# Peptides against a protein of PDB entry 6PSE, part 150

Target 1, 78 residues: chain A of PDB entry 6PSE
Amino acid sequence: PSEEEEYARLVMEAQPEWLRAEVKRLSHELAETTREKIQAAEYGLAVLEEKHQLKLQFEELEVDYEAIRSEMEQLKEA

## One batch from the design tools (peptide; made by RFdiffusion4, then SolubleMPNN)

Design b2_p29_5_s4 (from b2_p29_5, 10 letters changed)
Fold by OpenDDE base, seed 5:
Structure b2_p29_5_s4 (fold): chain B 78 residues (1-78), chain C 78 residues (1-78), chain A 29 residues (1-29)
Amino acid sequence: as target 1 above (78 residues)
Amino acid sequence: as target 1 above (78 residues)
Amino acid sequence: SDRERALELVKLLPAEKQAAARARIDKIY
């Protein structure tokens, strides 16, 4: 039997005391997992913003770099 | 009474049939929330890697830029 | 796309936070 089937059987045959304990356990795990999910989502959004800011800085630097590179190249060719 | 207290009372007074249904409900929600958490985490990691690669490129460009800038500055001061 | 994935992340947030999160996405995309 699969673990899932065994668990299902456990639930079907369980006494109220076990079931109440299981509800408590699952509620706790759900609360924790929900918190972790939200935290992960918020973190992902934050990293996206950071990546975007870095990209803007990179693009600005590229413009400046190309300007100086071009000027330097012109000087070397003169 | 708080919603939490009311829920706790419900669990304490509930019949096995309700408890089994609640276990099933919570198990389902936990599974879904877990999947969502993992998905969020995976996305966050992917974006982190992208950000890291961009940072490396940025740092390389900074080195090159400073080299040319310095050389150009020296030429202007001479 | 990154924007689409970001929107999926927003959906994972509590309803009261989703509007602000969407606004943050709109600034970068």
Scores: peptide ipSAE 0.581, ipTM 0.884, DockQ to the pose 0.820
Fold by OpenDDE base, seed 4:
Structure b2_p29_5_s4 (fold): chain B 78 residues (1-78), chain C 78 residues (1-78), chain A 29 residues (1-29)
Amino acid sequence: as target 1 above (78 residues)
Amino acid sequence: as target 1 above (78 residues)
Amino acid sequence: SDRERALELVKLLPAEKQAAARARIDKIY
């Protein structure tokens, strides 16, 4: 039997005291995992915003670079 | 009483049938929340890597830009 | 796309936080 099937059997055969303890355990794990999920989501959004800002700065620099490069190229050709 | 206190009382007074159902519900929610947490973490990691690559490209362009800018400045001063 | 990934992340937030998060996305996309 799979671990999942064994766990299911345990739950079905368990006494109320074990079941109450298991509800408490699962509730705690769910709360922690939920907090971690939210933290991960918020972090991901922050990084996306930072990446976007960096992209804008990069594009501005590209424009400035190409302007100077073109001017320099023209001077060398003259 | 807080919702948490009311829930705790419900668990303490609940019959085995309700407790088994609650274990099943919490197990399912934990599995889904865990999957979502992992998904968020994977997205965050991917964006971090992309941001890092963009940063490297930006720094390379800055070096090239400053080189040309400096050369152009020297030409204008001469 | 980055916008699509951002929207997926927003869906993972509590309902009360999703509006503010969406506003942040709309500012950059």
Scores: peptide ipSAE 0.585, ipTM 0.884, DockQ to the pose 0.856
Fold by OpenDDE base, seed 2:
Structure b2_p29_5_s4 (fold): chain B 78 residues (1-78), chain C 78 residues (1-78), chain A 29 residues (1-29)
Amino acid sequence: as target 1 above (78 residues)
Amino acid sequence: as target 1 above (78 residues)
Amino acid sequence: SDRERALELVKLLPAEKQAAARARIDKIY
């Protein structure tokens, strides 16, 4: 049997004491995992914002670079 | 009583049938939340890597820009 | 796209936080 099927059987045959303990365990894990999920999502959004800011800076530098490059090219051609 | 305390009492007084159903519910939610957490983490890491690559490109452009700027400055001073 | 990924991340947040998160996305995309 799959692990899932085995677990399901365990739950079906379990005593109330085990079931209560399992509910407690799962509740705790769910709470932790939920918090971690939220943190991961928030972090991801923050990184996206940072990446966006960096992209803007990069694009600005590209403009400045091309301006100087063009001026230099003109000077070399003259 | 807090919601947590009320829930805890419910679990303590619950019949096996309710407990089994609750284990099933929590297991399902945990699985979904775990998947979502992983998804969020993977997205965050991907963006972080992209940001890093962009940073490297930015730094390279800065070097090139400063080189041209310096050369231009020298020409203007001469 | 980054915007799409951002929106997917927003969906993972509690409902009460999603509006603010969406607003942040709208500022950059």
Scores: peptide ipSAE 0.585, ipTM 0.885, DockQ to the pose 0.827
Fold by OpenDDE base, seed 3:
Structure b2_p29_5_s4 (fold): chain B 78 residues (1-78), chain C 78 residues (1-78), chain A 29 residues (1-29)
Amino acid sequence: as target 1 above (78 residues)
Amino acid sequence: as target 1 above (78 residues)
Amino acid sequence: SDRERALELVKLLPAEKQAAARARIDKIY
């Protein structure tokens, strides 16, 4: 049987004390995992904003670089 | 009492059938939330890597830009 | 795309935070 099937059997055969402990454990893990999920999502959004700003700066520098490169080439050839 | 305290009391007084159902519910929610957390983390990591590569490219371009700017200035002054 | 990835991240946030997060995305895309 799969791990899921084995776990289901364990839950079916468990005593109330074990079940209460399992509810407590799962509730705790769910709360922690939920906080971590939200944190990860918010962090990802922040990094996307930072990357966007960096991309804009990079594109501006590329334009400036090409302008000076072109001018340099003209000066060297003239 | 807080919602947490009320829930704790509910769990303490619950019958095995309710407890088993609650374990199943929490297990399902935990599995879904875990998948979502992992997805968010993977997205964040990918964007971080992309931002890092962009930063390296930006720094290389800055070096090249300063080199050509300096050479341009020398040519104009000479 | 970055916009698509951002929208997927917004969906993972609590409902009450999604509107503000969407507004942030709209400012950059």
Scores: peptide ipSAE 0.584, ipTM 0.884, DockQ to the pose 0.820

Design b2_p29_6_s1 (from b2_p29_6, 12 letters changed)
Fold by OpenDDE base, seed 5:
Structure b2_p29_6_s1 (fold): chain B 78 residues (1-78), chain C 78 residues (1-78), chain A 29 residues (1-29)
Amino acid sequence: as target 1 above (78 residues)
Amino acid sequence: as target 1 above (78 residues)
Amino acid sequence: LLEIIREYLEAKREEEEKRPLIEELLAQA
């Protein structure tokens, strides 16, 4: 039997005490996984904000670069 | 009683059929939350990689900008 | 991408509402 089928059988044949313990275990794991999900989301948001700031800086530099390039082209043609 | 205390009492007093249903519910929620956590992590990683690439591009542009700036300064002083 | 993160944060908040309940259960067991 698959591990899933074996687990299903275990749940079906389990005594109330085991089932209560399993509910507690799953509740704990769910809480931990939820916290980890939130942390991952918070980290992702922070990186997105940093990326956005970097993009703005990059765009500003592109503007300055094109300005100097244009000025230099004019100086060379004159 | 807090919702938690009420839930704890429910678990303690629950029949095996309810407990089995709760195990199934929690297992499902755990699976979903785990998937969401993984997805959040994957997105965070993708953003981090994009940020890294942007940083490299920014650094390259800085080098090019300084080169043109220096050349232009030389042309103006001549 | 920001929308995806927002959706996760919203889902997180909904799950965090259950967290105190779970923590209390864990503390009592």
Scores: peptide ipSAE 0.110, ipTM 0.759, DockQ to the pose 0.062; fails the geometry check
Fold by OpenDDE base, seed 3:
Structure b2_p29_6_s1 (fold): chain B 78 residues (1-78), chain C 78 residues (1-78), chain A 29 residues (1-29)
Amino acid sequence: as target 1 above (78 residues)
Amino acid sequence: as target 1 above (78 residues)
Amino acid sequence: LLEIIREYLEAKREEEEKRPLIEELLAQA
């Protein structure tokens, strides 16, 4: 049987004391995992914002670069 | 009593049937939250990698831009 | 895209407000 099936059997056959302990354990893990999820999301958002700012800077530099490149080309041809 | 204290009392006084249901509920929520956490982390990592690539491109463009700028400045001064 | 993520974060923060309840329970036990 899969670990899941074995766990299901444990839950079904468990005494109340074990079940209470399991509820406590799961509650703790859920709380911790939830915190971690939020932190991961916040981190991802922060990086995304940084990337966006960098993209804007890059695009601005591209415009400036093309302007100078074009001017330089004209000067060299004259 | 706080909701937490009430919940604690429920857990302590609950019948096995309720406890089993609660274990099932918490297990499901934990699994879902875990999946979401992983997805958030993966997304954050992907964005980080994209940002890194963009940073490299930006730095390369900066070098090229400064080269042309410098050459242009020299031409204008001559 | 940023807005979608922000909405997600806000919704999850609301969920996190329930966490202190669990944490206090753990502290009492």
Scores: peptide ipSAE 0.084, ipTM 0.757, DockQ to the pose 0.038; fails the geometry check
Fold by OpenDDE base, seed 4:
Formats: structure tokens, C-alpha cells, sequence
Structure b2_p29_6_s1 (fold): chain B 78 residues (1-78), chain C 78 residues (1-78), chain A 29 residues (1-29)
């Protein structure tokens, strides 16, 4: 029998006291997992914002680099 | 009474049938929330890797830019 | 991509608003 089937049997045969304890346990685990999920999402958002800012800086540097490169090329051709 | 206190009373006064249903509900929500947490973590990791690659590209461009800037400055002082 | 994360975070915030309620239940419990 799978662990899932064994757990299902346990729930079906359990006394009210065990069931109340299990509801409490699952509620706690759900709350913790939800918090962790939110934290993971917040971290992901922060990294995305950082990446976006870095991309803007990169694009600005590319513009400046191409300007200097072009000026240098013109000087070398004269 | 807070929703939490009302829920706690409901759990304390609930019949076994309701408790079994609640265990089933919470187990399902926990499984879904766990999956979502993992997905959020995987997404965050992917974005982090992308940011890291972008940072490497940015640093390489900075080196190239400073090299050209320095060469240009030397030419202008001459 | 930012929109997807924002939507995800908003959905998560709505879930988190339920967190204090669960946490209070657990603390009382």
C-alpha cells in the first residue's frame, strides 16, 4: 500500500482527537509553506527589479561605448 | 470574535465527518501551495542566473569602455 | 515577466492576509 493509501486509511479510522490534532498540524504547515511561497515570490521580484536596473545601466553604457568607438574610428581614418 | 477564534471553536466542536473533510481540504491546499512555492523558487533561481549573466556582460563592457576611453584621452593630450 | 511576478505577489498577499489568522489560531493553540 502506498503511503497515501495508508494515510487515507488512518484519516478514515482516526478518532476525533487525532483528527483535531491533524487539522492543527496541517494548518500550521500550510501557514509556514504559504509564508515561504510569498518570500520566494518577493525574492524573485527583487531580483527581477535588480536585473531590470542592471539592463538599463548596460544599455546606457552601450550607447556611450558606441559613441566613443565611433569617434575613435573617425580619428583613425583621418 | 476573530475569525481565528471562530475557526478554533469550529474545530473543537466539529464532528468526525467534518474533521475528515477539513483534513482532506488542508492536505490539498498544502500540496498546491507547496507546488507554487517550488515554482516560485525555480523562477527566482532562473532570474538570478539571468542577472548574473547580464552582470558578466556588463563588467566586460566596462573593461572595454575604459580601455577606449583611456586611449582617447591619451590621443587628446597629445 | 514583472507583471507575472506582480500578479503572483498580489495573489500571495491575499493568501498572506489569511496567514495572521492561521498564525493566531496556532499561537492560541
Amino acid sequence: as target 1 above (78 residues)
Amino acid sequence: as target 1 above (78 residues)
Amino acid sequence: LLEIIREYLEAKREEEEKRPLIEELLAQA
Scores: peptide ipSAE 0.094, ipTM 0.761, DockQ to the pose 0.085; fails the geometry check
Fold by OpenDDE base, seed 2:
Structure b2_p29_6_s1 (fold): chain B 78 residues (1-78), chain C 78 residues (1-78), chain A 29 residues (1-29)
Amino acid sequence: as target 1 above (78 residues)
Amino acid sequence: as target 1 above (78 residues)
Amino acid sequence: LLEIIREYLEAKREEEEKRPLIEELLAQA
């Protein structure tokens, strides 16, 4: 039997005391997992913003680079 | 009473059938929330990797830019 | 340019600080 099937059997055959304890356990784990999910999402958003800012900086540098490159090329060809 | 206190009372006074249903509900929500947490973490990791590649490109461009800038400055000062 | 570099370095530092946390979340899954 799979662990899931075994767990299902436990739940089905369990006494109220065990079931109450299990509800408490699962509630706690759900709360913690929810917190972790939110944290992970916040980190992802923060990194995304950092990446976006870096991209803007990169694009600005590209513009400046191409300007100087073009000027330099013109001077070399003159 | 807080919602948490009310919920705790429900759990304490609940019949086995309700408790089993609640275990099932919480297990499902936990599984779903866990999946969402993983997805959020994976997304964050992907963005980090993309940011890293962008950093490498930025650093390369910076080197090239400084080389041309320096050469241009030398020519202008001559 | 110096400001761009500084901001880049700050972003790099922040990324390095966050990476272990994200990896830990993945490892827990």
Scores: peptide ipSAE 0.073, ipTM 0.748, DockQ to the pose 0.024

Design b2_p29_6_s2 (from b2_p29_6, 16 letters changed)
Fold by OpenDDE base, seed 3:
Structure b2_p29_6_s2 (fold): chain B 78 residues (1-78), chain C 78 residues (1-78), chain A 29 residues (1-29)
Amino acid sequence: as target 1 above (78 residues)
Amino acid sequence: as target 1 above (78 residues)
Amino acid sequence: LLEVIREYLEARREREERRPELDRLLAEA
């Protein structure tokens, strides 16, 4: 049987004391995993905001670069 | 009593059938939350990689910009 | 990423809304 089938049998045959312990364990793991999920999401959002700011700076620099390039081309043609 | 205390009492007084149902519910929620956590982490990593590539491009552009600026200053002094 | 957050918040809201109904059903049983 798969590990999942074995676990299912264990849950079906388990005494109330084991079931209560399992509920407690799963509740704890769920709480931790939920916290980790939120943390991962918050981190991703922070990086996304930083990337956005960097992109804006990059676009501004591109504009300035093209302006200087154009001015320099004009100076070289004169 | 806090919601947590009330839930704890419910678990302590619950019949085996309820406990088995709760184990099943929590197991399902844990699996889903785990998948979501992994997904959030993967998204965060992807954004981080994109940010890194953008930063490299930005730094390259800064170098090119300074080179042109310096050349233009030399041309204007001449 | 935003979708994961949104789905989480929506699922949480739905659970909170169902809780009073479940408590009533448990009290009636």
Scores: peptide ipSAE 0.113, ipTM 0.752, DockQ to the pose 0.036
Fold by OpenDDE base, seed 1:
Parts: sequence; structure tokens; C-alpha cells
Structure b2_p29_6_s2 (fold): chain B 78 residues (1-78), chain C 78 residues (1-78), chain A 29 residues (1-29)
Amino acid sequence: as target 1 above (78 residues)
Amino acid sequence: as target 1 above (78 residues)
Amino acid sequence: LLEVIREYLEARREREERRPELDRLLAEA
């Protein structure tokens, strides 16, 4: 039997005391997993913002680089 | 009473049929929340890799920019 | 971020290892 089928049988045959304990366990795990999910999302958003700022800086530097390159090329051709 | 205290009372007074249904509900929500957590983590890792590649490109451009700036400054001072 | 995945996998492993204990608690009820 699959682990899922075995667990399903366990839940069907379990006494109320076990079921209450399992509800408590699952509620706790759900709360923790939810916090971890939110934390992972927040970290992802922070990295995304950092990447965005870096992209802006890269684009600004690219503009400045092309300006100097163009000026240098003009000086060398004169 | 807080919603948590009311829920705790409900679990304590609940019949086995309700408890089994609640275990099933919580198990399903936990599985979904877990998948979402992993997905959020995978997304964050992908963005982190993209940021890393962008940083390498930025640093390379910065080196090239400083080289041209230095050459330009030497030409202007001569 | 890798830590979140690692923690999940570790927690899953711990649950799998505790299964025999859960089965024992159910058998004793």
C-alpha cells in the first residue's frame, strides 16, 4: 500500500484523541510552512528589487561608456 | 474569546467525523502551501542567478569604462 | 532560499522517521 493509502486508513480507524493531536500537529505545521512561504517570497522580492537597481545602474553606466567612447573616437579621427 | 481559543474548543468538542474531515482539509492545505513555498524559493533562486550574471556584466563594463576614462584623461592632459 | 528548501526536505525526512512512532502510538490506543 502507498504511504498515502496507509495514512488514509490510519485516519479512518483513529480514535478521537489521536485525531485531535493530528489536527493540532497539522495546524502547527501549516502555520510554520505558511511563515516560511511568506519569508521565501519576501526574500525573492528583495533580490528582485536589488536586481532592478543594478539594472538601472548598468544602463546608466552603458550610456556614460558610449558617451566617452564616442568622444574618444572623435579625438582619434581628428 | 480569540478565534484561536474558539477553534481550540471546537477541536476539543468535535465528533470523530468532523475531526477526520479537518485532518483531510489541513493535509490538503499543508500540501498546497508546501508546493507554493518551494515555488517561491525556486523563483527567488532564479532571480538571484540572474542578478549574479548581471553583476558580472556590470563589473566587466566598469573595468572597460575605467580603461577608456583613463586613456581619455591622459590624452586631455598631454 | 536554498535553506528554505533544505529545511523542508529535512522536516519531511524527520516526519518519515517518526512514522513508526506514530504507528506505535496508534496501536497503543
Scores: peptide ipSAE 0.117, ipTM 0.756, DockQ to the pose 0.037
Fold by OpenDDE base, seed 2:
Structure b2_p29_6_s2 (fold): chain B 78 residues (1-78), chain C 78 residues (1-78), chain A 29 residues (1-29)
Amino acid sequence: as target 1 above (78 residues)
Amino acid sequence: as target 1 above (78 residues)
Amino acid sequence: LLEVIREYLEARREREERRPELDRLLAEA
């Protein structure tokens, strides 16, 4: 039997005491996992924001670079 | 009573059928939340990698920019 | 982020390790 089937059988045959303990365990794990999910999402968002700022800086530098490049090209052609 | 206390009482007084249903519900929610957590982590990692690549590109451009700037400065001083 | 995945995997392993304990609790019931 798959682990899932075995677990399902366990739940079906379990006594109330085990079931209560399992509810408690699952509730705890769910709470933790939820917190971790939120944390991961927040971290991802922060990185995304940093990336965005970096992109803006890159684009600004690119503009400046092209300006100097163009000026240099003009001077060389004169 | 707090919702947590009420829930705790419910679990304590619940019949096996309810407890089994609750285990099933919590298991499902945990599985979903876990999947979402992993997905968030994977997304964040991808963004982080993109940010890193962008940083490298930025640094390369910065080097090129400074090179041209320096050359331009030398030409202007001559 | 990798830590989150690692923590998930570790938590899964811990659950697998606790499974015998859960089975014992079932057997005691």
Scores: peptide ipSAE 0.121, ipTM 0.760, DockQ to the pose 0.038; fails the geometry check
Fold by OpenDDE base, seed 4:
Structure b2_p29_6_s2 (fold): chain B 78 residues (1-78), chain C 78 residues (1-78), chain A 29 residues (1-29)
Amino acid sequence: as target 1 above (78 residues)
Amino acid sequence: as target 1 above (78 residues)
Amino acid sequence: LLEVIREYLEARREREERRPELDRLLAEA
């Protein structure tokens, strides 16, 4: 049987004490996993913001670079 | 009592049928939340990689910009 | 962020390691 089938059988055959312990375990794991999910999402959003700020800086530098490049080109042609 | 205390009481007083149903519910929620956590983590890693690539491009442009700026400064002084 | 992935993998391993303990509790009940 698959692990899932075995687990399902355990749950069906379990006494209340085991079931209560399993509820407690699952509740704890769910809480932790939920916290981790939220943390991962928040981190991803922070990185997105950082990337956006970096993109703005990059675009500003591109403008400045092209301005100097153009001026340099004109000076070389004169 | 807090929601947690009420829930704990429900678990303690629950019949096996309710406990089995709760195990099933929690297992399902844990599986879904775990999948979502992994997805969030994978997304965050992708964004990090994108930011890293952008940073490299930015640094390359900074080097090029300073080179042209320096050359321009020398030409203006001559 | 890599820590989230690491923690997931570790948690999975811990669940597998605790399986015998759960079976013991089942047998004792």
Scores: peptide ipSAE 0.118, ipTM 0.760, DockQ to the pose 0.037

Design b2_p29_6_s3 (from b2_p29_6, 13 letters changed)
Fold by OpenDDE base, seed 4:
Structure b2_p29_6_s3 (fold): chain B 78 residues (1-78), chain C 78 residues (1-78), chain A 29 residues (1-29)
Amino acid sequence: as target 1 above (78 residues)
Amino acid sequence: as target 1 above (78 residues)
Amino acid sequence: LLEVIREYLEAKREEEEKRPLIEELLAKA
């Protein structure tokens, strides 16, 4: 039998004391996993913002580059 | 009483049938939350990789910019 | 230009700090 089937059987045959302990365990794990999910999302958003800022910097540099390139081209053709 | 205290009391006073249902519910929510955590982490990693590629492009442009800037400065001083 | 470079370097440092945290979350899953 799969681990899932074995676990399901355990839950069905378990005494109330075990079930209460399992509810407590699962509640704790759910809370921790939820915290970790939120943390992962926050990090992802932070990286997105950093990427956005880098993109803005890149675009600014492109503008400066094209300005100098254009001036250089004019000087070379004169 | 806090919701947490009320929930704790409910668990302690609950019948086995309710407890089994609660274990099932919590297991399901834990599985879903775990999946969401993984997805959030994977997304964050993907964004980091994209940011890295953008950094490389920025560095390449910076090299080109400094080369042209230097050449321009030399031409202006001549 | 100096500001662009500084901000770029700061962004790079922040990425390096966050990558291990994201990888840790993946490892725990």
Scores: peptide ipSAE 0.095, ipTM 0.752, DockQ to the pose 0.024
Fold by OpenDDE base, seed 5:
Structure b2_p29_6_s3 (fold): chain B 78 residues (1-78), chain C 78 residues (1-78), chain A 29 residues (1-29)
Amino acid sequence: as target 1 above (78 residues)
Amino acid sequence: as target 1 above (78 residues)
Amino acid sequence: LLEVIREYLEAKREEEEKRPLIEELLAKA
C-alpha cells in the first residue's frame, strides 16, 4: 500500500488520543510552514524592490549614455 | 474565551469523527501552505537571478559610459 | 509584480493570525 493509504488507515483506525496528537502535530507544522512562507515572501519582496531600484538606475544611465554617445558622434562628424 | 481556548476545548471534547475531519482539514491547509511557500521561494530566487543579471549589465554600461565620457572630455579639452 | 507579492503577503498575514492561537495551544499542552 502507498504511504497515503497507510496514513489514511491510521487516521481511520486511530483512537481519539492519537487523533488529538495528530491535530497538534499538524497545527505545529502548519504554523512553522506559514512562518517560512511569510519569510520567503518578505525576502522576495525586498529583492524585487532592490531590482526595481536598480532598473531605474540602469534606465537613467542608458539615457545619459545615449546623450553622450550622440553628442560625441556629432562632434566627430563635424 | 479566546478563539484559541475555544478551539482547544473543541479538540479536547471532540468526537473521533470531528477529529478525523480536522486532521483532513489541517493536512489540506498544510499542503496548500507548503505549495505557496515553495512558490514564494522559487519566485524570490528568480528575482534574485534577474537582479544579478541586471547588475552585471549595469556595471558593463557604467564602464562603457565612463569610457565615452573620458574620450569626450579629452576631445573637448584638445 | 509588486502588487502580486503584496497581495500574497497580505493573504499570508491573514493566515499568520492563526499562529498565536496555535502557539498558545502548543504551549498549554
Scores: peptide ipSAE 0.083, ipTM 0.755, DockQ to the pose 0.061; fails the geometry check
Fold by OpenDDE base, seed 1:
Structure b2_p29_6_s3 (fold): chain B 78 residues (1-78), chain C 78 residues (1-78), chain A 29 residues (1-29)
Amino acid sequence: as target 1 above (78 residues)
Amino acid sequence: as target 1 above (78 residues)
Amino acid sequence: LLEVIREYLEAKREEEEKRPLIEELLAKA
């Protein structure tokens, strides 16, 4: 049997005291995992914003670079 | 009483059938929240790597920009 | 331009500080 099937059997055969303890354990783990999920999402959003700002700076520099390149080509042809 | 205190009382007074259902519910929510946490972490890591690559490209463009700017200044002085 | 590079390097350092946290979250999964 899979661990999932064994766990399911344990839950079905468990006494109320064990079930209450398991509810408490799972509630605690769910709260911690939820906090970690939120933290991961917040960090992901922060990095995304930083990347977006860097992209804007990169695009601005590309425009300036092409402007100077074009001016230099004009000077070389004159 | 807080919702947490009311929930705690419910768990203490609950029948085994309700407790088994609650274990199943919490197990399902924990599995989903865990998957979402992993997804958020993977997304954050991917964006972090993309930002790093963009930074490298930005630094390369800055070097090229300063090179062309310097060459253009030399041409204008000639 | 050098200031932009400096700001970029500082941002990279801050991101490198965040990476261990993301990796820890992945390791716990």
Scores: peptide ipSAE 0.092, ipTM 0.751, DockQ to the pose 0.024; fails the geometry check
Fold by OpenDDE base, seed 3:
Structure b2_p29_6_s3 (fold): chain B 78 residues (1-78), chain C 78 residues (1-78), chain A 29 residues (1-29)
Amino acid sequence: as target 1 above (78 residues)
Amino acid sequence: as target 1 above (78 residues)
Amino acid sequence: LLEVIREYLEAKREEEEKRPLIEELLAKA
């Protein structure tokens, strides 16, 4: 039997004391996993913001680069 | 009593049938939340990698920019 | 990508409504 099937059998045959403990365990894991999910989302958002700022800086530098390139070309051709 | 206290009482006084149902519910929520956590982490990682690539491109452009700036300065001073 | 992250953050708020119940249970246990 799969682990899932074995677990299902445990739950079906379990005494109330075990079931209560399992509810507590699962509640704890759910709370923790939820916190971790949120943290991961918040981290992703933070990195996205940093990436956005970097993109703006990159685009600004591209503009400046092309300006200097154009000026340099004019100097060389004059 | 707080919702937590009421829930705790429910768990303590619950019959096995209710407890099994609660285990099933919590297991389902945990599995779903875990999937979402992983997905959030994967997206965060993807953004981080994109940011890293952008950073490399930015640094390369900075080098090129300074090279052209230096050349232009030499042309102007000559 | 931003929308996906925002969706998770929104889902977070919905989940946070359930969190107090879980946390209260844990506090009593």
Scores: peptide ipSAE 0.097, ipTM 0.759, DockQ to the pose 0.040; fails the geometry check

